# Peptides against a protein of PDB entry 1ZZD, part 1

Every score and structure here is a prediction.

Target 1, 109 residues: chain A of PDB entry 1ZZD
Amino acid sequence: FQVVNPYLLRDLVDLGIWDEGMKQYLITQNGSIQGLPNVPQELKDLYKTVWEISQKTIINMAADRSVYIDQSHSLNLFLRAPTMGKLTSMHFYGWKKGLKTGMYYLRTQ
Positions, changes and structure headers below are counted from each chain's first letter, unless a header gives other numbers.
Peptide ipSAE is a variant of ipSAE made for these designs: the mean of its two directions, with the distance scale d0 fixed at 1.0 Angstrom where the peptide's residues are scored. Compare it only between designs on the same protein; published cut-offs may not carry over.
The geometry check fails a fold that doesn't show the stated peptide or that is severely misdrawn somewhere.

## One batch from the design tools (peptide; aimed at target 1 S54)

Design b1_p8_1 (made by RFdiffusion4)
Pose (drawn by RFdiffusion4):
Structure b1_p8_1 (pose): chain A 109 residues (1-109), chain P 8 residues (1-8)
Amino acid sequence: as target 1 above (109 residues)
Amino acid sequence: EIEEEDLT
């Protein structure tokens, strides 16, 4: 099979750019839209992959919501070019933010 | 405190 994010999909049709220079490009690009040459910046900002969102924001939003969480939450973490240093900062950052669950799975590469 | 690095 293969299906595109329906919201991203609706927007590409609404711009008529859902030409084949897309269904193909999208698959051989991990479903990223940054650096597509013909897509508005607003769409780029709205459809960031998790690999394109700073794990800092992920952790902050987790800390924000956590004061309302009686228990904890499964906080999966995503690192692009993973170094031992970056992982260390990510663990400490979640640790100093007071999180109960600093990390569920680490998805990487 | 541990120095922070990029978390992306």
Fold by OpenDDE base, seed 2:
Structure b1_p8_1 (fold): chain B 109 residues (1-109), chain A 8 residues (1-8)
Amino acid sequence: as target 1 above (109 residues)
Amino acid sequence: EIEEEDLT
């Protein structure tokens, strides 16, 4: 099942654009608001779905927190259109950033 | 902003 981000819901309500149509739109778009013309870009940047966030940023954040954990934690990467080159680059980038594991959980849209 | 294209 899908759950609307409560903060997104709040902001859409505050914008006065929340209605049944918007709800249905979010359902069909799997929570993405990137295609909405009446949403400010700053909110689009704030409410990116997992498929819309730079996975390099995700790797960076994982590397930042990895210094505080003993065991390697699971890292999920989400790619719209994975290529061998991209996968390899992500692997090596993660390694270069000091992640304790080179094994990532890859999800494809 | 770091994008995926920067990885390759």
Scores: peptide ipSAE 0.032, ipTM 0.455, DockQ to the pose 0.149
OpenDDE base, seeds 1, 3, 4, 5: peptide ipSAE 0.022, 0.020, 0.013, 0.030; ipTM 0.550, 0.485, 0.377, 0.488

Design b1_p8_1_s1 (made by RFdiffusion4, then SolubleMPNN; from b1_p8_1, 5 letters changed)
Fold by OpenDDE base, seed 3:
Structure b1_p8_1_s1 (fold): chain B 109 residues (1-109), chain A 8 residues (1-8)
Amino acid sequence: as target 1 above (109 residues)
Amino acid sequence: EVPLLDMT
């Protein structure tokens, strides 16, 4: 089931663009607002779905944290449309960044 | 080397 992000709802109301049509749009887009022309880019960046977030950035952040973690952390990666090339790149990149766990779970849309 | 592809 779907759950409304209350912060996103608030911001859309503040923009004056919340209505039944917007609600249905969000449902059909699985929460993505990237395709909305009347939403500021700042909000689009803030409310990225997991499928719209750079996994390279996620790996970088994991690598940055790793020096403060004794054992390892369960890094999960998300790809909307995985390819062998992307998966290979992610694995090698995580490995080269020194991650003990480059990918605990892979989630796909 | 395997190229780093778009991970978004």
Scores: peptide ipSAE 0.049, ipTM 0.647, DockQ to the pose 0.801
OpenDDE base, seeds 1, 2, 4, 5: peptide ipSAE 0.040, 0.014, 0.011, 0.041; ipTM 0.620, 0.412, 0.452, 0.624

Design b1_p8_1_s2 (made by RFdiffusion4, then SolubleMPNN; from b1_p8_1, 7 letters changed)
Fold by OpenDDE base, seed 1:
Structure b1_p8_1_s2 (fold): chain B 109 residues (1-109), chain A 8 residues (1-8)
Amino acid sequence: as target 1 above (109 residues)
Amino acid sequence: DVPLLDMS
């Protein structure tokens, strides 16, 4: 089942735009608020889904975390429209960043 | 290594 981010819910309530229609909209949009005209851009930047975040940023974050873990952790990447060129670039970028895991799991929307 | 694809 799908659960709305409680912090997002709070902010939408504070904006006075939360209702049943908004709830259904979020369900159909898989939690994305990027298309809402009544939401400030600052909140849109804050509440990005996994499909709306740069995977390069995810790789950077994983590289930072890998310094503090003993075991090699698997990296999960999410791409809406993957291409071979983009996949290759991400693979080499991860390698360049020194990730312990030589492979990653890719999910597509 | 090769990435693993999980098509959703």
Scores: peptide ipSAE 0.022, ipTM 0.363, DockQ to the pose 0.082
OpenDDE base, seeds 2, 3, 4, 5: peptide ipSAE 0.016, 0.021, 0.016, 0.020; ipTM 0.365, 0.392, 0.363, 0.373

Design b1_p8_1_s3 (made by RFdiffusion4, then SolubleMPNN; from b1_p8_1, 6 letters changed)
Fold by OpenDDE base, seed 3:
Structure b1_p8_1_s3 (fold): chain B 109 residues (1-109), chain A 8 residues (1-8)
Amino acid sequence: as target 1 above (109 residues)
Amino acid sequence: EVPLLDMS
């Protein structure tokens, strides 16, 4: 099932652009608002779906957090169209960044 | 390490 982010819903309502059409749009777009012309870029940046976030950034953030964690933590990565090359690159990049666990979960769209 | 692939 699909659930609209309640905070996103709030912000869209505040913008005055929430309606049945918007709801259906979000459903068909799997929650993405990146294609909406009447949404400020700031909100688009805030409400990126997991498929719209650079996994390199996710790895970087995980590496930063790992400094304060004694044991390895689970890292989830998301790729719409994974290739062996991308997977290998991600593994090595995570390793180079000092992650105790380079990749634990991989999800594909 | 080979990650767990979630195909959902």
Scores: peptide ipSAE 0.023, ipTM 0.362, DockQ to the pose 0.070
OpenDDE base, seeds 1, 2, 4, 5: peptide ipSAE 0.018, 0.015, 0.019, 0.023; ipTM 0.395, 0.344, 0.354, 0.381

Design b1_p8_1_s4 (made by RFdiffusion4, then SolubleMPNN; from b1_p8_1, 5 letters changed)
Fold by OpenDDE base, seed 2:
Structure b1_p8_1_s4 (fold): chain B 109 residues (1-109), chain A 8 residues (1-8)
Amino acid sequence: as target 1 above (109 residues)
Amino acid sequence: EVPLLDLL
């Protein structure tokens, strides 16, 4: 089921752009605000959906945490449009970063 | 050769 991010809702209200149309837009876009022309880029960066987040950054953060983890991470990666090139890049990058688990689950849209 | 990492 869908749940609205209360912080996103607040910020859209503060921008004065929250209405029934915006609500329906968010529902149809599965929470993405990247396509909204009247939303500042700063908010677009803040409220990225999982499909819009750099997985390279996710891998980097996992690598940074790994030195403090006894066993391994259940690191899940998300690709909107998977390709062999992207998958290969993910595996090799995670491996080169020294991750014990480079990808526990792959989620695709 | 490993594909470009910037694809992520």
Scores: peptide ipSAE 0.062, ipTM 0.626, DockQ to the pose 0.529
OpenDDE base, seeds 1, 3, 4, 5: peptide ipSAE 0.049, 0.046, 0.039, 0.036; ipTM 0.612, 0.607, 0.626, 0.629

Design b1_p8_2 (made by RFdiffusion4)
Pose (drawn by RFdiffusion4):
Structure b1_p8_2 (pose): chain A 109 residues (1-109), chain P 8 residues (1-8)
Amino acid sequence: as target 1 above (109 residues)
Amino acid sequence: FDDSLLDV
């Protein structure tokens, strides 16, 4: 099969740019829209892949929500160009933010 | 530790 994010999909049709320079491009680009030449910046900001969101923001939103969480939450973490140093900072950052679950799975590469 | 390493 193969299906595109329906919200991203609606917007590409509403711009008429849902031409084939898309279904194909999207698949051979991990489903990323940053650096597509013909897409508004607002859409680029709205449809960031998790690989395109700083794990810093992910951890911050987790910390925010955690004061309301009696237990804990499954905090999966995503790293692009993973170095031992970046991972160390990520662990410590979650640690100093007081999180109970610093990391569920690490998804990488 | 350097927190900026977590930025994209």
Fold by OpenDDE base, seed 4:
Structure b1_p8_2 (fold): chain B 109 residues (1-109), chain A 8 residues (1-8)
Amino acid sequence: as target 1 above (109 residues)
Amino acid sequence: FDDSLLDV
């Protein structure tokens, strides 16, 4: 099932482009607005789905915030098309970035 | 390892 981000919904309403067609579009696109020509790029950058964010960036952010916590946080990674190469790279990159553990939750589409 | 593999 799909749930529209309430903040995204608000912003689309504020833009005046929210309608039944938009709703159906989001459903078919799994929440992605990247393909919409009438949406400002700023909003596209803001409302990337988990499948549209570089997992390298996610690891970077995790490494950054891990400085402020005692225990390793539960890191979730989302791969649209996981491969052994990607998995290996994630493990080593996480280690390189100084994550406390190599443990994370892998989600696949 | 190839860091680029982590990009979507």
Scores: peptide ipSAE 0.045, ipTM 0.559, DockQ to the pose 0.840
OpenDDE base, seeds 1, 2, 3, 5: peptide ipSAE 0.040, 0.024, 0.042, 0.043; ipTM 0.551, 0.419, 0.545, 0.586

Design b1_p8_2_s1 (made by RFdiffusion4, then SolubleMPNN; from b1_p8_2 with F1V D3E)
Fold by OpenDDE base, seed 2:
Structure b1_p8_2_s1 (fold): chain B 109 residues (1-109), chain A 8 residues (1-8)
Amino acid sequence: as target 1 above (109 residues)
Amino acid sequence: VDESLLDV
């Protein structure tokens, strides 16, 4: 079950590039617009899928949120091709950033 | 630890 981001849909319509072909493209690309030549980079940056965002950034945001929460929160990380090196780096970086929880949910594509 | 491994 794949849902198109309604804001992305709106912006693609505003660009005048939304059609059945675009819809099928997004389905085949799992929602990614990074490969579209007719989409401004600003929109590409805005609508990155979870697989296209630096997990370092995700950890940073989680650390920032931790300032405002009392209890441990679940952190979901997304790696296309996890390696031991990446997992180790993820663990230590999370620790370095002082996350309240050591529980990370790793999802792979 | 190589933190760059977390970059896209």
Scores: peptide ipSAE 0.058, ipTM 0.653, DockQ to the pose 0.885
OpenDDE base, seeds 1, 3, 4, 5: peptide ipSAE 0.056, 0.056, 0.054, 0.052; ipTM 0.657, 0.670, 0.633, 0.654

## One batch from the design tools (peptide; aimed at target 1 S89)

Design b1_p9_1 (made by RFdiffusion4)
Pose (drawn by RFdiffusion4):
Structure b1_p9_1 (pose): chain A 109 residues (1-109), chain P 9 residues (1-9)
Amino acid sequence: as target 1 above (109 residues)
Amino acid sequence: SYDESDLEV
């Protein structure tokens, strides 16, 4: 099979750019839209992949919500060009933010 | 060795 994010999908049709220079490009790009030549910046900002969102923001939003969480939450973490240093900063950042669950799975590469 | 900038894309 293969299906595109329906919200991203609606928007590409609404711009008529859902030409084949898309279904194909999208698959051989991990489903990213940054650096597509013909897509508005607003859409680029709205449809960031998790690999394109700083794990800093992920952790901050987790910290925000956590004061309302009696227990904890499964905080999966995504790193692009993973170094031991970046991982160390990620662990400490979550640690100093007072999180109960610093990391569920690390998804990488 | 901690650096917050390591968490940015």
Fold by OpenDDE base, seed 5:
Structure b1_p9_1 (fold): chain B 109 residues (1-109), chain A 9 residues (1-9)
Amino acid sequence: as target 1 above (109 residues)
Amino acid sequence: SYDESDLEV
């Protein structure tokens, strides 16, 4: 498990906020910087973990790819706290967007 | 039935 990707590390260093405390914080937060008040929102948006990306956005991207291929790319979704309602929403939204292949792989945190 | 709001993290 990679706690901090190299680009995030670079940016945190450039911000002057990288230290042992920050490292420990990220470990406890599984790499998430969303809760850090001293990080610009732009960086938070850039470095969302797989658990923090809107699944709707993921499905939209998958739908865009499927336009040009016969079979949709394998769609991997990541849910921190999956519910039946959320899963159903993802399936139907994917269908609505014309995905030829439904959700292939679901990961949970 | 589904709610699209469930897709937002």
Scores: peptide ipSAE 0.051, ipTM 0.412, DockQ to the pose 0.902
OpenDDE base, seeds 1, 2, 3, 4: peptide ipSAE 0.005, 0.010, 0.017, 0.023; ipTM 0.293, 0.457, 0.325, 0.563

Design b1_p9_1_s1 (made by RFdiffusion4, then SolubleMPNN; from b1_p9_1, 3 letters changed)
Fold by OpenDDE base, seed 1:
Structure b1_p9_1_s1 (fold): chain B 109 residues (1-109), chain A 9 residues (1-9)
Amino acid sequence: as target 1 above (109 residues)
Amino acid sequence: TFDESDLDV
């Protein structure tokens, strides 16, 4: 089930560019606004989808959270184009950052 | 092969 981020919706309305065409565009783009020419770069940086965020950053955030979690937590990673290199890098980087007991869930676009 | 750049989107 896919929904538009309510804050993104608000900002697009404030920009005066929200309409049915924009809604359909977001559906076809899986929520990405990176290709929109009439959206400021600061908003594009703010509203990155899971496919547009560095997985290194995701792993770093998970490692930071692990300091405050007693039990092992699951980590969801999202790859637009999975490769063996990316999978290997995720494994070793996660291990390096101390996620030795975490579970890794891979999602693909 | 490990390369941290592979984690960048």
Scores: peptide ipSAE 0.046, ipTM 0.519, DockQ to the pose 0.938
OpenDDE base, seeds 2, 3, 4, 5: peptide ipSAE 0.038, 0.043, 0.043, 0.045; ipTM 0.601, 0.577, 0.571, 0.589

Design b1_p9_1_s2 (made by RFdiffusion4, then SolubleMPNN; from b1_p9_1, 3 letters changed)
Fold by OpenDDE base, seed 5:
Structure b1_p9_1_s2 (fold): chain B 109 residues (1-109), chain A 9 residues (1-9)
Amino acid sequence: as target 1 above (109 residues)
Amino acid sequence: MFDESDLLV
């Protein structure tokens, strides 16, 4: 089930834009605030959902951590609309970065 | 080379 991010909630209250309409908006948008015109870009960047984060960035961060992990990392990747091309590119990119596990789970929307 | 743009959301 969906859980409210308490930090996001606080920031929306501090902005003075938290109300029942905002609550319903967040539910409808599955937690995304990217479409809100009255939210600063800094907060939009801070509160990206997993579907709004570059998977290249996720792979890079995994690669950076990998040198400190003995066995491997249960790295999950997220694609709204997976294609063979996207999957192939992610696998090869992860491989080129030296990841033992380029993709544990693929999550789709 | 595989297109790295495919890694973008």
Scores: peptide ipSAE 0.039, ipTM 0.586, DockQ to the pose 0.831
OpenDDE base, seeds 1, 2, 3, 4: peptide ipSAE 0.033, 0.027, 0.028, 0.023; ipTM 0.573, 0.554, 0.528, 0.536

Design b1_p9_1_s3 (made by RFdiffusion4, then SolubleMPNN; from b1_p9_1, 4 letters changed)
Fold by OpenDDE base, seed 5:
Structure b1_p9_1_s3 (fold): chain B 109 residues (1-109), chain A 9 residues (1-9)
Amino acid sequence: as target 1 above (109 residues)
Amino acid sequence: EFDESLLDV
């Protein structure tokens, strides 16, 4: 089940915009605050959901970590609307970045 | 098919 990020909750309270309406909004938006006009962009960037982060960035982070380990960590990728083109691109980009295993877990919204 | 632009959200 969905749980509101406690730090996000704190920041929304600090902004004085936390109320029942905000709670319902977060539920309907699966935790996303990207569409809220009364939230600073800095907070939107900080509290991106897994669906709102470039998976290229995730792959880059994994590649950066891989230099310190013998075998790649498990990599989770998240796509709202996966296509074969996107999946192929992710696979080859991971390869290009030097990921050793090439194995990843795909999650869909 | 490989297009890095597809990796952007």
Scores: peptide ipSAE 0.048, ipTM 0.589, DockQ to the pose 0.907
OpenDDE base, seeds 1, 2, 3, 4: peptide ipSAE 0.044, 0.041, 0.041, 0.042; ipTM 0.616, 0.604, 0.607, 0.588

Design b1_p9_1_s4 (made by RFdiffusion4, then SolubleMPNN; from b1_p9_1, 5 letters changed)
Fold by OpenDDE base, seed 5:
Structure b1_p9_1_s4 (fold): chain B 109 residues (1-109), chain A 9 residues (1-9)
Amino acid sequence: as target 1 above (109 residues)
Amino acid sequence: GFNENDLLV
């Protein structure tokens, strides 16, 4: 089931904007705060859901890790609406960055 | 082929 990030909850309370309306908003938005005008951009950047994080950044981080290990860590990628083009570009980008193991797990929204 | 622009930026 869906659970609000405890740290996000804390920060929303600290902002004084946590209420029943906010709770319902988060439920309908699958935890995303990106559309909230009363939340600082810094917090929006911090609390991106897995569907909002740049997968290119995830691949870059995986490539950095792979330098020090024999086999790439299991790489999980998340796409809202995957296309063959996106999947292909992700695989090739990972290859380009020197990942020993390609995408291990893909999750879709 | 692949296009890097297909990645979520």
Scores: peptide ipSAE 0.029, ipTM 0.467, DockQ to the pose 0.733
OpenDDE base, seeds 1, 2, 3, 4: peptide ipSAE 0.028, 0.007, 0.016, 0.015; ipTM 0.477, 0.328, 0.334, 0.327

Design b1_p9_2 (made by RFdiffusion4)
Pose (drawn by RFdiffusion4):
Structure b1_p9_2 (pose): chain A 109 residues (1-109), chain P 9 residues (1-9)
Amino acid sequence: as target 1 above (109 residues)
Amino acid sequence: SVDEDDEMY
């Protein structure tokens, strides 16, 4: 099979750019839209992949919501060009933010 | 060593 994010999908049709220079490009690009030549910036900002969101924001939003969480939450973490240093900063950052669950799975590469 | 400014991408 293969299906595109329906919200991203609606928007590409609404711009008529849902030409084949898309279904194909999208698959052989991990489903990213940054650096597509013909897509508005607003859409680029709205449809970031998790690999394109700073794990810093991920951790901050987790810290924000955690004061309302009696227990904890499964905080999966995504790193692009993973170094031991970046991982160390990620662990400490979550640690100093007071999180109960600093990391569930680390998804990488 | 921890980098406090790391964006952790």
Fold by OpenDDE base, seed 1:
Structure b1_p9_2 (fold): chain B 109 residues (1-109), chain A 9 residues (1-9)
Amino acid sequence: as target 1 above (109 residues)
Amino acid sequence: SVDEDDEMY
């Protein structure tokens, strides 16, 4: 069950482009608006799905959170098209950044 | 090799 981000929904309504066709489009695109020509780039940058965000950024954010928590935390990573190179890079980068817990779960599209 | 500027992921 996929739910459209309520803030994204609001902004699409404000743009006057929300309709049943747009809803179906988002469902087929797993929430991505990157391919929509009528959406400003600033909104595309704001509403990136997990498949469109750099996982390096996710690792950086996790490392930043680790400064403020006592216990090791789980980390979920998302790769659209995982390769051995990407996986190796993520593991070493995470280790280098001092994550107490390695990759807990990897999801692929 | 892992580069700090690696943008592979």
Scores: peptide ipSAE 0.045, ipTM 0.438, DockQ to the pose 0.550
OpenDDE base, seeds 2, 3, 4, 5: peptide ipSAE 0.033, 0.017, 0.017, 0.020; ipTM 0.428, 0.372, 0.365, 0.469

Design b1_p9_2_s1 (made by RFdiffusion4, then SolubleMPNN; from b1_p9_2, 5 letters changed)
Fold by OpenDDE base, seed 5:
Parts: structure tokens; sequence; C-alpha cells
Structure b1_p9_2_s1 (fold): chain B 109 residues (1-109), chain A 9 residues (1-9)
């Protein structure tokens, strides 16, 4: 079950590049527009899929939020091809950033 | 909530 981001859809329509071909492209690319040559980089940066966002950034955001919450929030991380090294690095980075939780949830593509 | 595609770190 895949749904196109309504804001992305709007912007693609505004660019005049939304058509059936684009729709099929997005389906095959799991919503990624990073490979599209006719999309401005600004939009590519804005509409990164969960697989295209730096997990370090996600951890940083979680750490920032943790300052104002008492209980641990659910943190989901996304890796296409997780390795033990990557997992260890993510865990220790989260720890270093002072997250109140050791419960990180990893999702794989 | 945790689904079956989630792995705890």
Amino acid sequence: as target 1 above (109 residues)
Amino acid sequence: AVDENSLML
C-alpha cells in the first residue's frame, strides 16, 4: 500500500511534470524523486523519503526533543542495508547525544 | 506500537 505525498503531488503538478509516467516512476521508486532530472534540488531535499534522510539527523532531532519530555519517545530509524558497524555507530551516537532511551527501532527496506 | 518490520537496537 503506497500513497503519494499530497504536497509532493501538488508540487509535481505545479511543475507540469505530473502524468501517468511520473506516477509509475514513483511507484517503482518507492516515492523517491532523487533520480528525476526535471525536479529542482530544493524539492529533492524537501521530499526525501525515510530511506534518504540521514539517520544522524533523525537522532539529532530526537535528542533535541528529549530535552522537553520525561519519557522516551518512539524513535524509528531506517537503513537499507544494516550492518553491525552501522547499528553500533547509531546506538553510540544516540547515547552520546543524551537520549533518555536505549530503545531504538530499526526498519529495513 | 511496533510492527513486524521493526528491529530494536
Scores: peptide ipSAE 0.020, ipTM 0.442, DockQ to the pose 0.045
OpenDDE base, seeds 1, 2, 3, 4: peptide ipSAE 0.017, 0.018, 0.017, 0.017; ipTM 0.401, 0.408, 0.426, 0.406

Design b1_p9_2_s2 (made by RFdiffusion4, then SolubleMPNN; from b1_p9_2, 5 letters changed)
Fold by OpenDDE base, seed 5:
Structure b1_p9_2_s2 (fold): chain B 109 residues (1-109), chain A 9 residues (1-9)
Amino acid sequence: as target 1 above (109 residues)
Amino acid sequence: SVDPNSLML
């Protein structure tokens, strides 16, 4: 099942644009608000779904954490359309950033 | 449980 982010819901209500149509839109868009013209860009940036976040950013965050932990966290990456090229790039980028372990989980949409 | 859309690498 799909649940709307409660903070996103709040902000959409505050914008006065929450209604049944918006709810259905979010369902069909798997929670993405990126295509909504009546949502400020700041909110779009804030409420990126896992599919809309740069995986490079995720790797950077993991690398930053790895400085202070002995064992790497489980790293989940999300790709809509994974290719060997993308996977290789992510793997080597993670390596370059000093991750103790590379990507552990890949999820696809 | 394991997410069927996940792949361990």
Scores: peptide ipSAE 0.018, ipTM 0.414, DockQ to the pose 0.040
OpenDDE base, seeds 1, 2, 3, 4: peptide ipSAE 0.015, 0.016, 0.016, 0.017; ipTM 0.423, 0.408, 0.408, 0.409

Design b1_p9_2_s3 (made by RFdiffusion4, then SolubleMPNN; from b1_p9_2, 6 letters changed)
Fold by OpenDDE base, seed 5:
Structure b1_p9_2_s3 (fold): chain B 109 residues (1-109), chain A 9 residues (1-9)
Amino acid sequence: as target 1 above (109 residues)
Amino acid sequence: MVDENSLIL
């Protein structure tokens, strides 16, 4: 089930670029707006899909909040094309950052 | 096994 982000929808309407073509584009691109030339970079940065966010950033954010979590958190990581090298790097990086759970789920595409 | 000091992200 696909749900449109209402904030993204509003911003695209405010830009005057929301139409049926834009709707179909978003469906085809699985919600990504990175390829849209008429969208400001600020909005592209704001509305990154999980596949467009640095996993290192996700691990850093997880580490930052981990000091306030008693047990652990269900940290999910996302790789389009996982390799042993990437996975090893992510695990060791999370470990070096002091994460008790470096990866709960790995999502792939 | 990849070196723990490598970071390929």
Scores: peptide ipSAE 0.036, ipTM 0.441, DockQ to the pose 0.325
OpenDDE base, seeds 1, 2, 3, 4: peptide ipSAE 0.024, 0.021, 0.026, 0.020; ipTM 0.444, 0.453, 0.434, 0.403

Design b1_p9_2_s4 (made by RFdiffusion4, then SolubleMPNN; from b1_p9_2, 3 letters changed)
Fold by OpenDDE base, seed 3:
Structure b1_p9_2_s4 (fold): chain B 109 residues (1-109), chain A 9 residues (1-9)
Amino acid sequence: as target 1 above (109 residues)
Amino acid sequence: MVDEDSEML
């Protein structure tokens, strides 16, 4: 079942834009608020869905943490439209960054 | 929606 992020809900209420239409919009947009013109950019940046986050950033953050992890961590990557080129680039980039686990799971849409 | 990340091509 789908659950609204309670923090996002609060912020949309505080903006005075929460209603049944907004609820249906969020359902239709799979939780994305990027298309909402009356939402501040700060909130759009805060409430990015996994499909709106740079996977390069995710890999970088994983690399930054990796120096403090004894074994490895389960790095998951998310691509709406995966290609062999993208996957190859992501694997080699993660490898060049010193990641032991470049991709645990790939999630697609 | 925001375009998919293309940095990894």
Scores: peptide ipSAE 0.036, ipTM 0.533, DockQ to the pose 0.108
OpenDDE base, seeds 1, 2, 4, 5: peptide ipSAE 0.033, 0.030, 0.035, 0.028; ipTM 0.507, 0.544, 0.506, 0.553

## One batch from the design tools (peptide; aimed at target 1 S54 Q55 K56 S89)

Design b1_p10_1 (made by RFdiffusion4)
Pose (drawn by RFdiffusion4):
Structure b1_p10_1 (pose): chain A 109 residues (1-109), chain P 10 residues (1-10)
Amino acid sequence: as target 1 above (109 residues)
Amino acid sequence: SVDDSLIDEP
C-alpha cells in the first residue's frame, strides 16, 4: 500500500501541486517536505517530521504537560545524527527538567 | 560534559 498524511494531502491538492512530482518524491524522501521547491513555508513548518523537531522542544512540551500527569508518560526520543554527546545532553536535559520518564525507546539513524 | 545547545537542532 502507501498513504500520505491526509492533512498534508488536502493541502497539496488545494494547491494543485499534487502532481506526480510528489507522491514519488515524498516516498523517496521519508515523507519530508522541507526543501521541496514548490511548497509554502507555512506548510513546511506545520508538517515537520519528528526527525525535524528538536528533541529539546519535545522534552520541553513533555515537562510542561508533566505537572498535570499523576503518573508518567512514554516519551519516545528521536535522534538524527546520533553522537554519544548529543545523547548525553538529551538525557541530562530531561533529567534536569524533572521528568520521571527520561526516555522510552530511542529511535535513531 | 553536557551542553543544552547540542539538542537545539533536530
Fold by OpenDDE base, seed 2:
Structure b1_p10_1 (fold): chain B 109 residues (1-109), chain A 10 residues (1-10)
Amino acid sequence: as target 1 above (109 residues)
Amino acid sequence: SVDDSLIDEP
């Protein structure tokens, strides 16, 4: 698996902050750059990992794809700290958005 | 009703 997005790598190189230390940091942070003080916020927003974005957005994107793709791809959702409320919301929201996938897979960190 | 806002944040 690839920890660092190749485009992120390029941008970090362009910023002149890529080195072995940065590489090791990203490995330990599972690819997250949110904690880096020397990275512009614009890049942080661009390169959010699955744990750092709204799962509502993920569901919306899946719903958009389901309109054209009749392939039963399982939807993977990611919650760092799952609660019953969040889980229920995810299930109902997915249903509301018309997702055909009957099973959603929850991943926790 | 289910509050969809619960999943609006990471």
Scores: peptide ipSAE 0.173, ipTM 0.806, DockQ to the pose 0.800
OpenDDE base, seeds 1, 3, 4, 5: peptide ipSAE 0.169, 0.156, 0.040, 0.043; ipTM 0.805, 0.795, 0.614, 0.637

